# Peptides against a protein of PDB entry 3PUK: the designs that were tried, part 16

Target 1, 227 residues: chain A of PDB entry 3PUK
Amino acid sequence: ERGLKSVVWRKIKTAVFDDCRKEGEWKIMLLDEFTTKLLSSCCKMTDLLEEGITVIENIYKNREPVRQMKALYFISPTPKSVDCFLRDFGSKSEKKYKAAYIYFTDFCPDSLFNKIKASCSKSIRRCKEINISFIPQESQVYTLDVPDAFYYCYSPDPSNASRKEVVMEAMAEQIVTVCATLDENPGVRYKSKPLDNASKLAQLVEKKLEDYYKIDEKGLIKGKTQS

## One batch from the design tools (peptide; aimed at target 1 D110)

Design b1_p26_1 (made by RFdiffusion4)
Pose (drawn by RFdiffusion4):
Structure b1_p26_1 (pose): chain A 227 residues (1-227), chain P 26 residues (1-26)
Amino acid sequence: as target 1 above (227 residues)
Amino acid sequence: EEEEEEEEEEEEEEEENEEAREELKE
């Protein structure tokens, strides 16, 4: 099937689980709020065992160290989600697991990355960005994770216009991961209608997905596709 | 001159970050 959640599942399996799957052994997977919703969206937790995951745990709440099991961190590039990882490895009195495999849902900010590039420890065996920043609500419907996006788009023009841009970029880069997961580099068009916000956004997406496919590294897509 | 030196230092930091990312991906 080609359901939207089937497509995403095919990505997670190949880009995440298979990428660190060692045939004979199992791992513990750690999730933040987003990745929980993402995995619960496109599979049952039963399917995870077949993918090398014996135990899934919340990266937020404290956990008991299992220094003979390797950890699969499947998290978003969020300060909270990342600070929790640094609690397990490096500073201080660490560690918690035998090895660390980090998979970011989206591009990791240099600011956050540096905070883990230092307290790195030989443990972090891998750090990849898979670019999946959306929820496959239905086989044909997707939703983003841009908190309070509606309010910061139609609010007046007061002090909280600086956040509007933050929301506008968050939508743009998050929409781009939808195209990248679908292996599409579509042409961009907006409606040029009420308030003309789709124009500002259409430009951000157009600019960001040009920079994106200048790096992909999957090498499957470059230049505009038939979409 | 001071601004050019600061720009070169920023470029070097960016390159180090890119290299660190590539190493961690392996």
Fold by OpenDDE base, seed 2:
Structure b1_p26_1 (fold): chain B 227 residues (1-227), chain A 26 residues (1-26)
Amino acid sequence: as target 1 above (227 residues)
Amino acid sequence: EEEEEEEEEEEEEEEENEEAREELKE
């Protein structure tokens, strides 16, 4: 079996690097917090150099303009990351880079997409969603990158109930991205005790898996795999 | 030669921009 790290790297290579590859061209790659962790988990700097990445920059930091180079934004579809991108291209005089290739790790909300389209469309060469929202730890183990997931899932405070639901949906989405990446439709298994969180999460995952495989471009309903 | 390469790069960039705009409309 191919290790999860290798599968993730292959997906990133195909969906991101091969998609925007131009022979002899070097790009600057912009990463956010999530994609920094993601790439660190599945590749080395040498691998990125082989894919035509000369420099990696943090999107949240102030950066010097490199106007002669195109930028590859591999970022999460968050307001924070999108706002940083928009600042890089907000004015013709203040453009940080020659052009942008944008690859989102997950579905970009229409509100964010429309904001990008309205302000920076002329600077964008690509804008795609690649559906990788998990961090591979080992061959078959991954972690979810959901901010404050532990806090909200296990909070005894009833005021956090709404936020707990949002966190569970984000977790479910990330689990579905793993399944999609592995081309698996698993039977969801969980330990429900002492809290019902695992049961609720399992139901969300099952629903999202059904939706994903029903809507998949090939219309192929995949049977449940033994996982 | 450098001017021709710059013109070809500009044409490719315009085509890439048009494709990206079409993808953004769908």
Scores: peptide ipSAE 0.021, ipTM 0.554, DockQ to the pose 0.027
OpenDDE base, seeds 1, 3, 4, 5: peptide ipSAE 0.019, 0.020, 0.019, 0.020; ipTM 0.538, 0.553, 0.538, 0.544; seed 5 fails the geometry check

Design b1_p26_1_s1 (made by RFdiffusion4, then SolubleMPNN; from b1_p26_1, 13 letters changed)
Fold by OpenDDE base, seed 4:
Structure b1_p26_1_s1 (fold): chain B 227 residues (1-227), chain A 26 residues (1-26)
Amino acid sequence: as target 1 above (227 residues)
Amino acid sequence: EEEEKEKKKKEEEKKKNEELKKKLSE
């Protein structure tokens, strides 16, 4: 059984490391909170060294310039992570690194992409979106990166209803990215609970899966797989 | 008329962003 960790690592290796690999070139890798957890879940530092990463740095921390090195940004498409990237490359005189390779863990909104385009386009060698917005815990278990999901989903406070919908949408999107990563079209199973959150989430996932597989560039009608 | 102009501008910007994303992914 290819554990989910192995699948995730293989995806990162192919989509990120192999895409930007240059013979004899070392890079500094910049991670955010999510990608730190993600890589920690599926690889070791030795694996990253083999992929040409000399050092890992947290994007949110103040870092000394290493102007001779290229940087590999493996980050979430969030305002916080993008703003940190913009600080690293925003001015010609203040560039922390030689150039940037950017790999987003998900779709980058146009608002964030426009900021990057306006200020840092000349410093970017690559910018890709890779659909990986989940953390593998076990062979078939993953954790969604949706902050406060538990709190909002199970809050009895009606004032949290709007936030609950946003959280459920984000959870559904991340579940679809898992399915895309595994190349599986799972049957959605849930247990009904008094708050009906599981049913609502299941419906959102089913809808998004249908949309994903209808739009699948491969034109392959994938049958439902047992998950 | 202004709303239609803004909508068209947003669509053009979206298209330019998609083209740039494609270029940066090659």
Scores: peptide ipSAE 0.297, ipTM 0.768, DockQ to the pose 0.755
OpenDDE base, seeds 1, 2, 3, 5: peptide ipSAE 0.300, 0.292, 0.282, 0.288; ipTM 0.774, 0.763, 0.762, 0.762; seeds 1, 3 fail the geometry check

Design b1_p26_1_s2 (made by RFdiffusion4, then SolubleMPNN; from b1_p26_1, 10 letters changed)
Fold by OpenDDE base, seed 4:
Structure b1_p26_1_s2 (fold): chain B 227 residues (1-227), chain A 26 residues (1-26)
Amino acid sequence: as target 1 above (227 residues)
Amino acid sequence: EEEKELEEKKKKEEEENKKLREELKK
């Protein structure tokens, strides 16, 4: 059984490490909170060494400059992570690393992308988005990166309704990324709980899955017609 | 007129961003 962990690792290896691999070159890898958990769930330090990573650093921590080495940023497209990146490269005289490869775990919004563009464009060798917004726990179990999901989804307070909806959207989006990663279109199964939360989430997931696969089918059709 | 100009500027920026995103994928 190819566990979810192996699938995720294979995706990261292909989308990140193979993409920026250069023979004989070592990189420093910068991780945020999510990607630290993600990598820890699906690989070992030895695996990262094999992929040309010499050291892993936390992007949120103050780090000593290593100006002769290129940096691989595997981070979430969040203001916090992007701001840390900008601090590393924002000043021409104070660049912490030689160059940057950026791989976002999800879509980077234009607001963040524009900040990167404005200050650090010359330092960036690559910037890609890989759709991995989940942590594999077991062979078939994953954890969503929605920290307040439990609180908001199960809050009886009506004042949290708007936040609950945002959280559910984020959860639904992450579930779709899991399906995309696995190349599977699973049927959504939910047990109706007293709270209509499970039903609402299921509906959101179903809708997003439909949208995703419709778009992908259209993309595949266009790709086949051009060969 | 100012709203149209702002919309055009936004559209141009979006196109530039799209191009840059594609360049950075290579």
Scores: peptide ipSAE 0.450, ipTM 0.842, DockQ to the pose 0.719
OpenDDE base, seeds 1, 2, 3, 5: peptide ipSAE 0.434, 0.422, 0.404, 0.417; ipTM 0.838, 0.830, 0.820, 0.825

Design b1_p26_1_s3 (made by RFdiffusion4, then SolubleMPNN; from b1_p26_1, 12 letters changed)
Fold by OpenDDE base, seed 1:
Structure b1_p26_1_s3 (fold): chain B 227 residues (1-227), chain A 26 residues (1-26)
Amino acid sequence: as target 1 above (227 residues)
Amino acid sequence: DKEEEEKKKKEEEEKELEELRKELEK
């Protein structure tokens, strides 16, 4: 059963491909490491062709200009991916593509967004955040993309305590994005020792879920779905 | 030597792209 994979694909199709689709127009799609893994987990190249993508390219690689075609950037909001985008459009004379549609997998920090605006605003036709920061594996199975999560969560070094909290927050955020993608408000259940990593993560998830549904449902808190 | 290195780099880049395409075809 491709339950989660299908949901993710449907979200990408609606939020990205349908949003920038123009009849008869083909685009080059630029992917980073995360979005490559994401798409590979939930679609095939034939699916991308059906969505008007003629060629996929790795954003990190040197690419020849295709100035007559528009580019679809489906990328994570990271300095590395943004810098690669800026190299493609930073110079008026050296634009690699005709125009850009940018879709970030998560919230783009203001610092990165401002950097894009300052350098490439005229080349951007669309910029959107779609909140997909997880990799579907199987039905109800996914992988979080939080760098060094294990290291910071289980590091014996006290100097990492503050970083541990940041990592836990990021993990919780990604879990919430999964729930949002599935349109579910799960009851968080855990059996752990007080104040351990599992309990802290669960508490963060619960809090973020509450906040999300309070905001999304105009103050209507959906009851936790009983699993 | 520089031309050969550039050619090798291009070939490696093409190989990586092809691998990415293959991954999406699975």
Scores: peptide ipSAE 0.121, ipTM 0.533, DockQ to the pose 0.014
OpenDDE base, seeds 2, 3, 4, 5: peptide ipSAE 0.040, 0.026, 0.014, 0.119; ipTM 0.503, 0.490, 0.363, 0.525

Design b1_p26_1_s4 (made by RFdiffusion4, then SolubleMPNN; from b1_p26_1, 12 letters changed)
Fold by OpenDDE base, seed 1:
Structure b1_p26_1_s4 (fold): chain B 227 residues (1-227), chain A 26 residues (1-26)
Amino acid sequence: as target 1 above (227 residues)
Amino acid sequence: DEEKEKEEKEKEEKEKLEELRKELSK
């Protein structure tokens, strides 16, 4: 039931907390909207305390400086989250924290990384990408490995529109691969607004599933299964 | 010419970024 949640937590523990943990050291953890949901889905505050986190702060909020403590940024590679980080460390005189550990949930594009380099490189002790861009659920959930999926799907930059479609296509392909591997033709379920990313992805999956089962060498059209 | 110089500079900057990524991952 909580299998995926446990796996996700284990990944975060290993990739983030174990990576930056120092004996006797407490850190402030900064989260964005996505990582707040992610951690809330797979751990409790007590778990974070055990990992050396003293307090969790929202990166988007104005925060009081705690200059004697190091900060752990667990954030998505978005302009908004990066800009908030830059505000914390961009000025030598106004650094919010002693130093930063940054863990991105997905690939950080060069444009954002360059901004970090230009302004805050000296304050950064660690910067890693851990590739966790999904929220685990108790339902039957599968993971996809499509690089840059989160960034491109939610990028405000119109220049990424074409790449967004490519990413969605790749995601849909992987979903179909999972279904094919499991010999399932699932009903597609999604919570979506009209013309949003979830709707588009669902449509792509449905189309690809139809194509796959229509062309199946066995000539068998499988009915929709519960997923 | 200016275009080649620009491309070379962009390449160098990309390489520097990649190196920094590697350094910060350690």
Scores: peptide ipSAE 0.265, ipTM 0.726, DockQ to the pose 0.482
OpenDDE base, seeds 2, 3, 4, 5: peptide ipSAE 0.033, 0.034, 0.027, 0.021; ipTM 0.437, 0.504, 0.476, 0.424; seed 5 fails the geometry check

Design b1_p26_2 (made by RFdiffusion4)
Pose (drawn by RFdiffusion4):
Structure b1_p26_2 (pose): chain A 227 residues (1-227), chain P 26 residues (1-26)
Amino acid sequence: as target 1 above (227 residues)
Amino acid sequence: SSQIEVAEPLESAEDSHPVSGSVHFP
């Protein structure tokens, strides 16, 4: 099947689980709020065992150290989600697990990355960005994770316009991961209609996905595709 | 390190008006 959640599942399995899957052994997977919703969206937690995951736990709440099991961190590039990882490795009195495998849902800010590039420890065996920043609500419908996006798009023009851009970029980069997961590099068009916001956004997505496929690293797609 | 300008990260939260879209598969 080619359901939107099937496509995403095919990506997670190959880009995350298979990428650190050691045939004979199992791992503990850690999730933040987003990755929980993402995984619950495209599979049952039963399917995870077959993928090398014996236990899933919330990265937020404190956990008991299992120093003989390797950890699979499947999290978003969020200050909270990352600060929690740094609690397990490096500063201080650490560690909690035998090894660390980090998979970011999206591009990691240099600011956050530096905070973990230091307290690195030999543990962090891998750190990849897989670029999946959306929810496969239905086989043909997707939703983003841009909190309070509606309000910060149609609010007046007061002090909280600086956040509108923050929301506008968050939407743009997050939409780009939708195209990248579908292995599409589509042309961009907007409606040029009420308030003309689709124009500002269409430009951000166009610019960002040009920069994106200048780096992909999957090498499957470059230049505009038939979409 | 990133080779592109990354947007400010946002905390994940529930929302009454989520941004959504649709995809038409061939």
Fold by OpenDDE base, seed 2:
Structure b1_p26_2 (fold): chain B 227 residues (1-227), chain A 26 residues (1-26)
Amino acid sequence: as target 1 above (227 residues)
Amino acid sequence: SSQIEVAEPLESAEDSHPVSGSVHFP
């Protein structure tokens, strides 16, 4: 099936599981809040077992060390998730796992990447970004996890204007990951109700799509997908 | 032509994703 769920699962399988696969090797997988929702939307526990995941753990919880096993961190590039990873590997004596593979759902800021590199470089075997910052709800429906998006978009307080812009940019970036995951450069439409925030969002998405497809990850130029 | 529909955030129930949209690819 060509639905969003199937496409997302196939991308995760290829970009994450196949990239770190070793024959006969089981891993512990560490998830955050977003990646828990993401995997729950597009796969089953049986699928993860087939990909060599024996146990799934929440990165935010205290966990017992399993020093003989490698860990697969499939996490968002947030300070919270990164700080939890750093606690697992920050000291030589306190390493919870044998080694780490890190897959970020989106672009990891240089500040976070440098923090990881400085403290944990010897423990990291992979660090990649997979560019999936949305949840596939249905075959053709996506959702975004943008904290306080509703509050800032509808706030009448002028002091929130800058935060509204940041939220709108974040939404637009996440929407571009839908297009990137589908390998499409679509026309952008919007629902004009209840406010005009969707019009601004559409413009931001169009601009980011143009920028993304001017320089794709392969150095290819992709025009608008024809009808 | 492929289309993506974007929407403004909806009022989230505690566990609901506030932002949703649709895709239409031929």
Scores: peptide ipSAE 0.417, ipTM 0.837, DockQ to the pose 0.203
OpenDDE base, seeds 1, 3, 4, 5: peptide ipSAE 0.377, 0.375, 0.419, 0.369; ipTM 0.825, 0.827, 0.839, 0.824; seeds 3, 4, 5 fail the geometry check

Design b1_p26_2_s1 (made by RFdiffusion4, then SolubleMPNN; from b1_p26_2, 8 letters changed)
Fold by OpenDDE base, seed 3:
Structure b1_p26_2_s1 (fold): chain B 227 residues (1-227), chain A 26 residues (1-26)
Amino acid sequence: as target 1 above (227 residues)
Amino acid sequence: MSKIEVAEPLEYAEDENPVTGTVSFP
């Protein structure tokens, strides 16, 4: 059996910290709400120190400039987090850090990417996307962060039907990142209940897994994970 | 065969996540 916490930490270590590591160099790390929860779930402060992080700051808070140090932004690809980054680097006079490494937890929409590219390209040393949009709670338990999921899934108001579908799609995409992180294409199971929410979600996950594993990152076709 | 279990969204509360799932391996 694979442990989710250890797998997630190893992926972050490889994809983020090893990618931007320089011998003897310390960085400031900027986190948002989601990545704070994510790192808290799979590592300790001592682990981050070993990876060359001297201090952790909240991206949403006002921060004092540390112009001699580079910053590692590990953030969600949201307008709020991106806008905070842009305030740090959008003007030469307002530049808070020496340079930036950006790692998004998921695909960054073109609109946000173009906004960053247009204003801050010279300050960015790295800009990468990883696929971790879940929180490992235990060795085999994960949670998703979709704030309005419960409200729309159980709303009796028919006017919320469209938003319910959007929420279901978002949850399904996040579940696919669990499979991607584990490098698995599993069978999807659900418990039957009075409402069809679990069934609908399972169907969306199966569809997205099929699309995701049609061609892997190495250009190989991957079928369902064997027993 | 590896399996992922999908559950309906749980009641959302402060410091809680609305959706929980499990992964099982042979």
Scores: peptide ipSAE 0.186, ipTM 0.698, DockQ to the pose 0.187
OpenDDE base, seeds 1, 2, 4, 5: peptide ipSAE 0.151, 0.277, 0.248, 0.151; ipTM 0.667, 0.782, 0.758, 0.684; seeds 2, 4 fail the geometry check

Design b1_p26_2_s2 (made by RFdiffusion4, then SolubleMPNN; from b1_p26_2, 8 letters changed)
Fold by OpenDDE base, seed 3:
Structure b1_p26_2_s2 (fold): chain B 227 residues (1-227), chain A 26 residues (1-26)
Amino acid sequence: as target 1 above (227 residues)
Amino acid sequence: MSKIEVPEPLEYAEDEHPVTGTVDFP
């Protein structure tokens, strides 16, 4: 039985590495905090070497230019990650890398996508969303990297109600990416006591699953893929 | 039919435990 880690690795291999593979070409891979955790959970450095990755770098750190090599950005669609990417290609004379392949872990907002298009379109060879927003921990266990999730979900302060909703929406979206990764539309079970948090989250997940598969059935899932 | 269980993380409250889920594989 292939555990969740192997399924995630296979999805990344297919969606990212096979998509940008060129025979005999080595790439530098740029990761953020989330994708570092993600890859560390499901593969080894030897696996990445086999996929043509020679060096892994943190996108947030200062890096020396390697102008002869292409870069593979496997990053979250955040302003911070996008801004770091844009800095790598912002000057025509000072590009850090030869070209970029960008793979986002989740849906990239139009604002960020347009910012990329406006600044660095000529340097980009691929831009794709792969929809993996969770970290596999065990064969049947995953984690969601949602900052302050516990605090907002369990805060007794009513002023946090709006933040709680945002956090629950984010968690529900991430859980849907688990289901999508497994190619499953499961029934959702939850413990209703002592708080209603699990019930609320379950309802959000069910709704988002319905929406996801309705869109898929209609062929309306348009990934932002740029050539 | 695969099952997903959404736990209440209260049992893990003392440490910044990540939100966890369980997936049943067919």
Scores: peptide ipSAE 0.015, ipTM 0.337, DockQ to the pose 0.168
OpenDDE base, seeds 1, 2, 4, 5: peptide ipSAE 0.005, 0.035, 0.053, 0.000; ipTM 0.279, 0.411, 0.511, 0.304; seeds 1, 2, 4 fail the geometry check

Design b1_p26_2_s3 (made by RFdiffusion4, then SolubleMPNN; from b1_p26_2, 7 letters changed)
Fold by OpenDDE base, seed 1:
Order: sequence, then C-alpha cells, then structure tokens
Structure b1_p26_2_s3 (fold): chain B 227 residues (1-227), chain A 26 residues (1-26)
Amino acid sequence: as target 1 above (227 residues)
Amino acid sequence: MSKIKVAEPLESAEDEHPVTGTVVFP
C-alpha cells in the first residue's frame, strides 16, 4: 500500500528498528503518549514482534526492572518523557534495563540533550531524531497534535497573541515533518480567508522547509520539488 | 508535485476535530 501510513511505517522501520537491530536480540520498547498513537496508526503488534520488540511499555508508568534486556525508547523530546527515561537510568543500582536506544520524534532541545548526557551517557547506545510529529489517519490524511490550536487560532483576545504564535509554530513544525517523511519540499499554497491564519501558517511552513532543506540529513542541498 | 493541504480546525472540541491535513500524491 502506497499510503501515508505505509510511508510512516517504512521510515520508522529504517530509522529506528533497523538502526538498533541486533541478530537474536529482543528489546523492550518504551513509548509515550504520542508515539503510542503514532505506532498504533501505522503498524500492528505483529509488525513490532518482527522488528525484535518483545514487550511494549508505557514510559510514564512504573515498571519492573528487566536488567538483562536493552530498551528502545521511542519518545517525544519533552521534559516529561525525558524525566521518565532519566528515572530508569539515573542511578547505577537502579537501572531498569541493560542499556538504552533513544529515538526522538523531533528535534531534542540542547537543554534536554545535555541533561541526558550528563546523567546517563554510559547507558545510551544510540540517540537519534527521526522527525515524525504527525499521526497518519488514512492513506492521505494526517492529524497534528497541537493542543488548543482552535482556541488560540480563532481567539479574538489580544492577550492570546503570543500563544497563537506558539501554536502556529508547532503546527508548522509538524507539517514540515510530513514533508520530510514524504521526502518532499513542496511549494506551499494557502486559501485566502478573512483571517490571516492560513497565510501566516504558510509562511512559517515555507521558512521551516527552507531551513530544513538547506542541508538535509545527508548533507545535501535539496531544491524545491518539481511539480 | 505532491500537494499538502491543511484543514482548519472545525468549531468543536479539539478531541473530536483535530487539526487535519491531506496529502495528494501525484
């Protein structure tokens, strides 16, 4: 199937599972709220078993140690998820797993990265960003995870202007991950409406696409995708 | 060229009507 779900799954397979794959090794996978939704949208448990995942655990929950197994953390680069990871590896005596592979769904801020590095560097075998911050719903439909997007985008209250900007930035970032996942650098178009939201969002997306594709993951410059 | 369409949120609870987009493949 050539749908968005398949594309997302293939990217996850390549960027996450193939990257940490070891023959004969099973891993425990730790998911947060977003990555649970993400994987649920594009794969089945049988698919994860085929990729060497024996158990899926929620990172937010208290879990029993499985010290003989390595853990694959597929999580969002948030303080909450990072803090949960740090609890798993924060002390030598209380390490829940043998080692960790960390894959972030988006850019990890330096502050969070440094926090991880300072406390758990010896336990981490991989740390990578894969840039998937959307949920594929159908073959051609995706959803964005931006809390209060409607409220702030349509708020007439000037006091919400700063929050509206934050929401717009978050939406733009997630849209860029759609483009990146599809390996596309499209021209951005918008429908003119009474509100400037569409125009503003388009501008943000264009800017972020330009930044993203200045130097791609391979160090190559990617021009605009031809129509 | 692939087209990416972003739909505006509907006037309802975000849980019921999340921000959605459509990808049109060539």
Scores: peptide ipSAE 0.074, ipTM 0.548, DockQ to the pose 0.195
OpenDDE base, seeds 2, 3, 4, 5: peptide ipSAE 0.137, 0.163, 0.117, 0.080; ipTM 0.590, 0.601, 0.577, 0.541; seeds 2, 3, 4, 5 fail the geometry check

Design b1_p26_2_s4 (made by RFdiffusion4, then SolubleMPNN; from b1_p26_2, 7 letters changed)
Fold by OpenDDE base, seed 5:
Structure b1_p26_2_s4 (fold): chain B 227 residues (1-227), chain A 26 residues (1-26)
Amino acid sequence: as target 1 above (227 residues)
Amino acid sequence: MSKIEVPEPLEYAEDEHPVSGTVVFP
């Protein structure tokens, strides 16, 4: 009950399922690649059933409309996932679902949020960020789903410097979500030798932690409840 | 305050996950 998986599940249950739960109401849940892995790591199908999910669908796949049911989108704040969501509600006459609840795993950029607001605002009942962008592997072990992280961090090619920075920023953001999930603002330690990658990552994490907790203290949970 | 040690990034293997595709509950 005290493992990282359990903590993650409890956070998802509280932040996502309890937030949109209505007695007797079933929902379709839409997942992307990351959230599929995330849920698979911390819950079972029976758990999702208990939370009122009747069907799980991949957001990237073509899906049949179920217009009488509301959809719960648990997705990463990426252009790809957002575009797939927008396609489900792009036409007033061709909405795939009755309404949408959107829960992002991390900070949603204003550009993506504005795109959603401009296109589908009337169909959205909730849009929140839950800040879980890591995969729990064991009780005290997590992984970061950052593609090509190893390659860019250790590439000897100077042309990859910009990509390395992007990867490190993504990793830092994910680490911050671990801290947020654990409700901790830790001191960051790193090994500086032989490469400075750990130092750079540590600095990014520290900076992002400061930013996160400054925002949290201000109560700016960007939970836009659309009434 | 808890302490986090930031290691050098490593490549990891992805495990198979049970939640995939379309699942319909009875």
Scores: peptide ipSAE 0.013, ipTM 0.341, DockQ to the pose 0.041
OpenDDE base, seeds 1, 2, 3, 4: peptide ipSAE 0.006, 0.064, 0.014, 0.006; ipTM 0.294, 0.539, 0.345, 0.279; seeds 2, 3 fail the geometry check

